# Ledger of designs, part 143: peptides against a protein of PDB entry 7AE7

Target 1, 321 residues: chain A of PDB entry 7AE7
Amino acid sequence: KVYKDLREFLEVLEQEGQLIRVKEEVNPEPDIAAAGRAAANLGKNQPAVFFEKIKGYKYSVVTNVHGSWQNHALMLGLDKNTSTKDQFYELNRRWDKFPVPPNVVKREAAPCKENVIDKDINLFEILPLYRINEQDGGFYISKASVVTADPEYPDDFNKLNVGTYRIQVKDRDRVGIQALAMHDIAVQLEKAEAENKPLPIAITIGNNPLVTFMASTPVGYNQNEYEFVGALQDGVPMDIVKSDLYDHLYVPAGSEVVLEGHIIPRVRTVEGPFGEFPGSYSGARLQCEVKIDRITHRTNPIFENLYLGIPWTEIDYLMAL

## One batch from the design tools (peptide; made by RFdiffusion4, then SolubleMPNN)

Design b2_p19_5_s2 (from b2_p19_5, 13 letters changed)
Fold by OpenDDE base, seed 2:
Structure b2_p19_5_s2 (fold): chain B 321 residues (1-321), chain A 19 residues (1-19)
Amino acid sequence: as target 1 above (321 residues)
Amino acid sequence: MEHDAVEAENAARNAAAAL
C-alpha cells in the first residue's frame, strides 16, 4: 500500500485499530497532551490520536502518527504485526531503489492549493496551537517538513533539502526556527546571510508519513529526500508541486498546510525553552526568525503535531477521560 | 527479541525525538 497524503494513512490506521478518534470537544491544554499520554500508556501498540474538535479552534489535530511499530509497519504498507527486524529489512531493501524521482503535478491537481491566505496572516486561525510540554516557552510546530534550497544553486534539485526542525510560534505571522550547524539548512542559511539575503522557505505540515519520516532522516547534502520517499514507496514516485512564491521550492502535493516565507537574514531572537525529552528542557537560545508571507492549505486542514510527554500521574488520566 | 523491541521503541522515540 502507498499513501498519497496523511488522510489516506489515517484511514488505514483507523481501519487497523491504530487510531483513536476523539469526537468530543477538548481543551487545547491540557487535554491534547493528556490524551497523548493516555495513548502512550496503552503499551507497545500506541495508536495515533485524532482530535476532531478543539475549543477555540476551527480545525483538528492528530498526534502520535509515528508513535508505534504497528504504525511504522502500516506506513511501509506492511502488515501491522510485521516484526521490527522484517520492517528494517524491507526498509533497507527499498532504500537501494534510490533515486526514485517525484512527479511534479500541476497546481490544480495539488490538494495543498485548495485555499490561499496572502493577507492578514494569522497562524492561530489555521493551526490549533497548544503547548506540547507544560513548561514550554510557547507553542511549537514540531512535525513540519521544511523545504529549503541552496541559494547558490537554487535549480539543483539534488540540493533541495526537506528537513525537520524545532519551530516556535513567535507571532501571528512569525516563527523561530532552530537551524543547528549539523543541519543542511544551516549551510544554506550561511550562504544567504553572507550576502545579507533572505532564505526562501516552505514549512509543510500534515504530509504523507514517509515524507515526515525522510525529513527526520539525515541524508547527504546532494541527496533529495523526495527521491528517497519514492524508494521507500517501493519505486512509486511521490507527487510534489511548485510553491506559490518560489519557482525553485517544491512541496508535497498532499500537504495539509504550507507556510511559505523567508528566514530574515542576520536576525536572531530568543527561542525556547522546549521539552525535547520527558523531564529534559533545552535552554532558551537565540535562533533564526521566519516571516510567513503566504499560506496554502487543504479544506479543513489537519494539524499533525508531535506527542511528547512523561506519563503523568493518575489525576491526568482522569482529566483525559 | 526483548532487547530488539526496546531498541526499536527507543529508535521510534528517537525518530520521533529527531523530529
Scores: peptide ipSAE 0.010, ipTM 0.439, DockQ to the pose 0.021
Fold by OpenDDE base, seed 4:
Structure b2_p19_5_s2 (fold): chain B 321 residues (1-321), chain A 19 residues (1-19)
Amino acid sequence: as target 1 above (321 residues)
Amino acid sequence: MEHDAVEAENAARNAAAAL
């Protein structure tokens, strides 16, 4: 089984009993985090948690999408009861199929292009933002697949990076992004900042689960994560579409929300603290700032966000394969 | 290779959290 988008995956999770649907209106805080913790306490078969109604917001949230070995098996299109060993075997077997080039679809065929916001941008109107941890310094977008390119080689598709970075909401149309020196985005940003140029960026939210997985998996600087997604789809290409603002940036065709913008050159603002792990807060740091210039989104976009809980976080599963 | 390093780091973190 291959998934075009998050929705096809959530449908399978629900069919397989790996999704809890919360139909009652919840408060963004503390209910989302509390319900995530409660779901994590249900044992080893941790389901995704889908919140249909969030007080003060129009759209839904889903958490813990990758939060179990069952969900990982299903992500690979395997039986949910596939052993961890057999999941690793299958992952490695598929990894050797790299590269599998993506299909570039037309704008009209891309669900992420159903709606456009190019003025009066307000992230709070599109994303049901909440504090993931009680002591977080703000609202975080924690499962975004962030697309950037090498500014010296913008047409080199092998240098197109799709990574996962900590993103703090700073204003209606501003986010802080944690670009550490070990991240490919930091190399690309250094090149842009040397010339005092903005770095083009597309922050994609609510993707095909293998896109989110590959964005969280380190690959070589000259390796494209979308070509690994095709490999992990057992040789089925994924669908990508050109961004609206940039000819050289491609986003997953099925993304729930795409935030298109730029990293502001040589600007650093306070980002954090964030509870990356239970009982471990990263200190506040000066981090990069992104201006959001355009949003494209699916009708009734689903905000996929990370679940953080003890002892197995969703990130532990995303990184454990 | 990079996958093996992430696997090892997570195995170490999970082992540390189980103590």
Scores: peptide ipSAE 0.005, ipTM 0.434, DockQ to the pose 0.019; fails the geometry check
Fold by OpenDDE base, seed 3:
Structure b2_p19_5_s2 (fold): chain B 321 residues (1-321), chain A 19 residues (1-19)
Amino acid sequence: as target 1 above (321 residues)
Amino acid sequence: MEHDAVEAENAARNAAAAL
């Protein structure tokens, strides 16, 4: 089985008994985190948790999408009871199919383009934002696939980076991003900042689960994560679409939300603290600032966000294969 | 935990026990 988007995957998770649907209205805090902890306490078969109604918000949240070995098996289109060993062997077998180039679809064929916001941008109207941990210094977008390119080689598709970074919401149209020196985005940002230029960015939320997996998987600077997604789809290309603002940035065609903007050159603002692990907070740091200039989104967008409950956390599963 | 958080945790646990 291959998935075009998050929704096709959530449908399979629900059919396989790997998704809990919470139909009652919840408070963003502390109920989302509490319900996530309850799901984590179910043992080895930790389901995704889908919150249909969130007080004060219009849209839904899903958490713990990658939160179990069963969900990983299903992501690979395998039987949910496939052993971790057999999942690893199948993943490696498919990895050897790299590169599988993506299909570039027309704008009109891309679900992520159903709605556009180009003025009066307010992230709180699109994303049901909440504190993941009680002591977090703000709201985090923790499961985004962030698209950037090399400013010196913007048309080199092999240098297009799709990565996962810690993103704090700073204002209605601004986010802080943690670009560490070891990340490909930091190399690209250094090049842009050397010229005092903005770095074009697309922050994509609610993707095909293999996009989220590959965005969390280190690859070479001259390797494209979308070409690995096609490999992990057993040679079926994924669908990408050109961003609205940038000719050189491509986003997953099925993304629930796409935040298009730029990293402001040579600006650093206070970001954090964030509870990266239970009982540990990374201190407040000066981090990069992104201005959001345009949003595209699916109708009734699903906010996919990371569950950071009791170990094993969702991030432990994302990094374990 | 606030009363509401306990209710949400119980709702999720009950929904999960029905799977």
Scores: peptide ipSAE 0.019, ipTM 0.604, DockQ to the pose 0.028
Fold by OpenDDE base, seed 1:
Structure b2_p19_5_s2 (fold): chain B 321 residues (1-321), chain A 19 residues (1-19)
Amino acid sequence: as target 1 above (321 residues)
Amino acid sequence: MEHDAVEAENAARNAAAAL
């Protein structure tokens, strides 16, 4: 099975008994993290947890989408009981199908374009933000697939980068992003900052689970993550759409939320701390800042965010493949 | 805070017991 979006995957998780639906109104803190921990403790199958109602917010949250081997099997469109060995075998078999070029769909065919916010940007109106860990220095967006390009080669689709980065919400229209020197985004940012230019960025939230998986998987600087998504879909192309602000940035057509903006050149602000692992915090650092200039989103967008409960965490599964 | 967390945990447990 191939998934167009997060919603089609969540439907399968629910059908397979791999999604818990919390229908009662919860507080953002501490209830989301508490309920996530409780759900992870209920068994070895570690289901996703979907929160339908969050006090003070309009929209839903889902966590732990990648949080089990069963969910990974289902992501690959396999039986949920497929062994880890057979999942790795199938992953490797499909990897050899690279490259599988994506389909570029029209704007009117892209669900991520259903709604637009181009003024009075407020991330709190679109995302049910909460602290993932008790000691976090703020609200984090932890499962975004971040799209950037080489500013010297904007038309080179092979240099389009889709990566996962730690993103702290800084204001209504600003986020801090952790661009480490080993990441392709840091190379692209260095080129933009050399010229004192903004780096165009699209922060995509709530994607097809293989997009989220590939955004967490290191690939070569001249390899496009979307072409690997098509390979992992067993040769079925994924659907992408042009960003609204930038002709050279393409986002998943099915994204729940797309934050379009720019990395502010030569600006660094305090970001962190963040609890990347239970009892371990990455300290506060000076990181780059993104200005959000436009939001596009699906109607009733689902905020997919990382579950950081007990090991194995969702990060451990995203990094283990 | 502590009461609300227990309620949310119970909601998650109840939802999981229905799977």
Scores: peptide ipSAE 0.082, ipTM 0.724, DockQ to the pose 0.028

Design b2_p19_5_s3 (from b2_p19_5, 14 letters changed)
Fold by OpenDDE base, seed 1:
Structure b2_p19_5_s3 (fold): chain B 321 residues (1-321), chain A 19 residues (1-19)
Amino acid sequence: as target 1 above (321 residues)
Amino acid sequence: MENEEVEEENKRRVEEAEK
C-alpha cells in the first residue's frame, strides 16, 4: 500500500483501529495535550488522535500519527502486527532502491493548491494552534517538512533539502525556526546570509507519512529526501509540485498546508522554551525568523502536530530507525 | 533594515534574553 497524502493514511489508521476520532468540541488547551497523554496510556498500541472540532478554530488537528510500531508498519504498507525486526528488514530492503525520482505534477493536480492566501496572512485562521506542553513559551508547529534549496545551486535537485525543525509561531505571518549547525538548512542559510539575501522556504504540514519520516531522517547534503520516499514506497514515485513563489522549491502535492516565505537574513529572535521531552524543557534561544508570504492549503486542512507523551514520544518512533 | 540596524537589534535581543 502506498499513500498519496495524510488523508489516505488516516483512513487506513481508522480502518485498522489505530485512530481515535474525537467528535465533540474540545478546548485547544488543555484538552488536545490531555487526550494525547491519555492515548499514550494505551500502551504499545498507541493510536493517532483526530480532533474534529476545536473551540475557536475552523479546522481539525491530528496527533500521534507515527506514535506506535503498528502505525509505523501501516506507514510501510505492511500488516499492523508486523514485527519490529521485519519492519527494519523491509526498510533496509527498500532503502537500496534509492534514488526513486518523484513525479512533478501540474499545479491544477496538486491538492495543496486548492486554496490560496496571499494577503492578510493569519496562521491562526489556518492552523488550530495550541501549547503542546503547559510550560511552552508559545505555539509550535511540529512535524512540518521544511523545504529549502542551496542558493548557489538552486536548480540542483539533489541539494533540495526536506527537513524537520522546531518552529514556533511568533505572529500572524511570522515563525521562528531552529536551524542548528548540524542541519542542512543551516548550510543553505549561511550562504544566503553571507550575501544578506533571504533564504526561500516552504514549510509543509500534514504530509504523506513517509515524507514526514524522511524529513526526520538525516541524509547526505547531495541527496534528496523525496527520492528516498520513492524508495520506501518500494519504487513508487511520490508526487511533488512546484511552489507558487519559487521555481526551485518543490513541495509534496498532497500537503494539507504549505507556508511559503523566506528566512529573514541575519535576524535572530528569542524562541522557546519548549518541552522537547516530557518534563524536559529547552531554554529560550535565539533562532531564525521566517516571514510567511503565501499560504496554499487543502479545503478543510488537517493540522498534523507532534504528540509528546510518556513513556514514548512520537519522535522516539520517528528517530528509532 | 540595513545590516547595522539588524545587528544592533540582534545584539539587544541577546542581551535581553541573557537577563
Scores: peptide ipSAE 0.000, ipTM 0.282, DockQ to the pose 0.061
Fold by OpenDDE base, seed 4:
Structure b2_p19_5_s3 (fold): chain B 321 residues (1-321), chain A 19 residues (1-19)
Amino acid sequence: as target 1 above (321 residues)
Amino acid sequence: MENEEVEEENKRRVEEAEK
């Protein structure tokens, strides 16, 4: 099976018994993290956890979407009981299909374009933000697929980068982003900052699970993650759409939320700490800042966020293949 | 890049942004 969006995947997870739906109103803290820990304690078959109602927020949260080998098998459209070995072989077989270019859809055909916010932007109205870990220095967006381009080669689709980065919410319309030197985004940012120019960015949340997987998978600088998504879909192209602000940035057509904006050149602000692993906090450091200029979102957007549980975190499953 | 090289480059980038 191929998934167009997160919703199609969540439906399959629920059908397969790999999603727990929490229907009762929860407090963002500590209940989301507590319920995630409780789900992690269910053993190796860790389900996704879908919170329908969060106190003080309008929309839902889902966590632990990639948090098990069963969920990973289902992501590949395999039987949930497919062995890790067979998943690995299938992943490698599909990887050899690269490149599978995405379909560019029209704006009117893209679910991520259902709603637009271009004034009085407030991230807290769109995303049910919470501390993932008790000692986190703020609210994090941890499963975003971040789209950037090479500012010297903006029309080179092969240099279009889709990556996962630590994103701290700084204000209603600003986020800090951890763009480390080893990240493709840091190469692109360095080029923009050399000219004192903003780097265009689209932060996409709640995607087709293979987009999230590929955004977390290292690829070559001249390789497009969307072309790997098509390969991992066994040769079925994924659907992308132009961003509203930038003709050269393409986002997944099915994204729940798209934050369009720019990295402010030559500005660094305090970001962190964040509990990247249970009991391990990366220190606070000076990091890049993004101004959010436009939001597009699906009606009743689902905030997909990372679960960091013991013993196996969701990130362990994202990186284990 | 080794982790130390990445950290040094990140430090350089921060120091350049503070100027």
Scores: peptide ipSAE 0.000, ipTM 0.317, DockQ to the pose 0.026
Fold by OpenDDE base, seed 2:
Structure b2_p19_5_s3 (fold): chain B 321 residues (1-321), chain A 19 residues (1-19)
Amino acid sequence: as target 1 above (321 residues)
Amino acid sequence: MENEEVEEENKRRVEEAEK
């Protein structure tokens, strides 16, 4: 089974008993995190949790999409009871198919382009934001696939980076991003900042689960994560579309929300604290700031966000493969 | 990281998660 988008995967999770649908209106705090913790108490067979209604927000939230080995097996299109060992063997077998180049689709064919916001940008209108942990210094987007390119080689598709970074919402149209020196985005940002230029960025939310997986998996700087997604789809190309603002940035065609903008050169603002793990907070740091200049989104977009719960976090599964 | 290094790292992570 290959998935075009998050929605096709959520449908399979629900069919396989790996998704809990919460139909009652919840408070974004503390109910989302509390319900996630309650789902985590189901042991190793943790379902995704889909919140249909969030008080004060228009759209839905899903958490814990990758939060179990069963969900991981289903992501690979395997039986949900496939062992971690057999999942690994299948992943490795498919890895050797790299590169599988993506299909570039027309703008009109890309679901992420159904709606556009290009003025009066307010992230709180499009994303049901909540504190993941009670002591978090703000609202985080923790499961985005962030697309950047090499500013020296913007047309080199092999240098197109799709990574997962900690993103704090700072204002209606501003986010902080944690770009550590070990991340490919930091190399690209250094080049842009050397010239005092903005770094173009597309922050994509609610993707094909293999995109999210590959964005969380370190690859070579000259390797495109989308070409690995095609490999992990057993040789079926994924669909990408050109960003609206930048000719050299491509986003997953099926993304629920795409935040297009730029990293402001040589600006650092206070970010954090954030609870990266239960009981473990990273201190406040000076981090990069992104201005959001355009949003594209699917109709009724689903905000996919990371679950950080006890005893197992979703990170444990995303980083375990 | 080269593909082999990524594969080895993923292998270690899976082996640690199975313990």
Scores: peptide ipSAE 0.000, ipTM 0.335, DockQ to the pose 0.016
Fold by OpenDDE base, seed 3:
Structure b2_p19_5_s3 (fold): chain B 321 residues (1-321), chain A 19 residues (1-19)
Amino acid sequence: as target 1 above (321 residues)
Amino acid sequence: MENEEVEEENKRRVEEAEK
């Protein structure tokens, strides 16, 4: 089975008993994090947790989407009881199908384009933001697939990068992004900053689960993550759409929310702390700042966010393959 | 597929979507 978007995957998770739906209104803090931890304590078969109603917000939150081997099996369109060994075998078999180029769809066919916000941008109106950890220095977007390109080769699709980075909300229209030197985005940013130019960026939230998986998986600088998504879909291309602001940036057609903007050149602002692991915080650091210039989103967008819990984080499952 | 074939295919797909 192939999934076009997060919603199709969540439907399968629910059908397979791998999603808990919380129908009662919850407080953003501490209820979301507490419920995530409670779900993780159910043993090896950790379900996703879908919060339908968050007090003070309009939209829903889902967490722990990748939080179990059963969810990974289902992500690959396998039986939920497929062994880790067989999942790995199938993943490798499909990996060898690279490259599988994506389909470019028209703007009108892309669910991520259903709604547009280009004025008075306020991230808090679109995303039910909450502190994941009690000591977090702010609100984090932890499962975004961030799209950037090489400024010297903007039309080279092979250099289009889709990565996962720690993103802190800084203001209504601003986020901090952790671009480490080992990340492809850092290479692209260095090129832009050398010329004192902004780096175009699209921060995509709530994607096809294989997009999120590939965005967390290191690939070569000249390899496109979307072409691996097609490979992992057993040769079925994924659907992408041109960003609204940039002709050279393509986003998943089914994204719940797309934040389009730019990294401000040569600006660094305080970001953190963030609890990357239970009981461990990365300190405050100077990080890049992104200005959000445009938002596109699906009607009633689902905010997919990372679960950080004991004994296994969602990151552990994303990186364990 | 060689990288050139992939680039040509991607370019073709972009051009087809823009029509």
Scores: peptide ipSAE 0.028, ipTM 0.639, DockQ to the pose 0.012; fails the geometry check

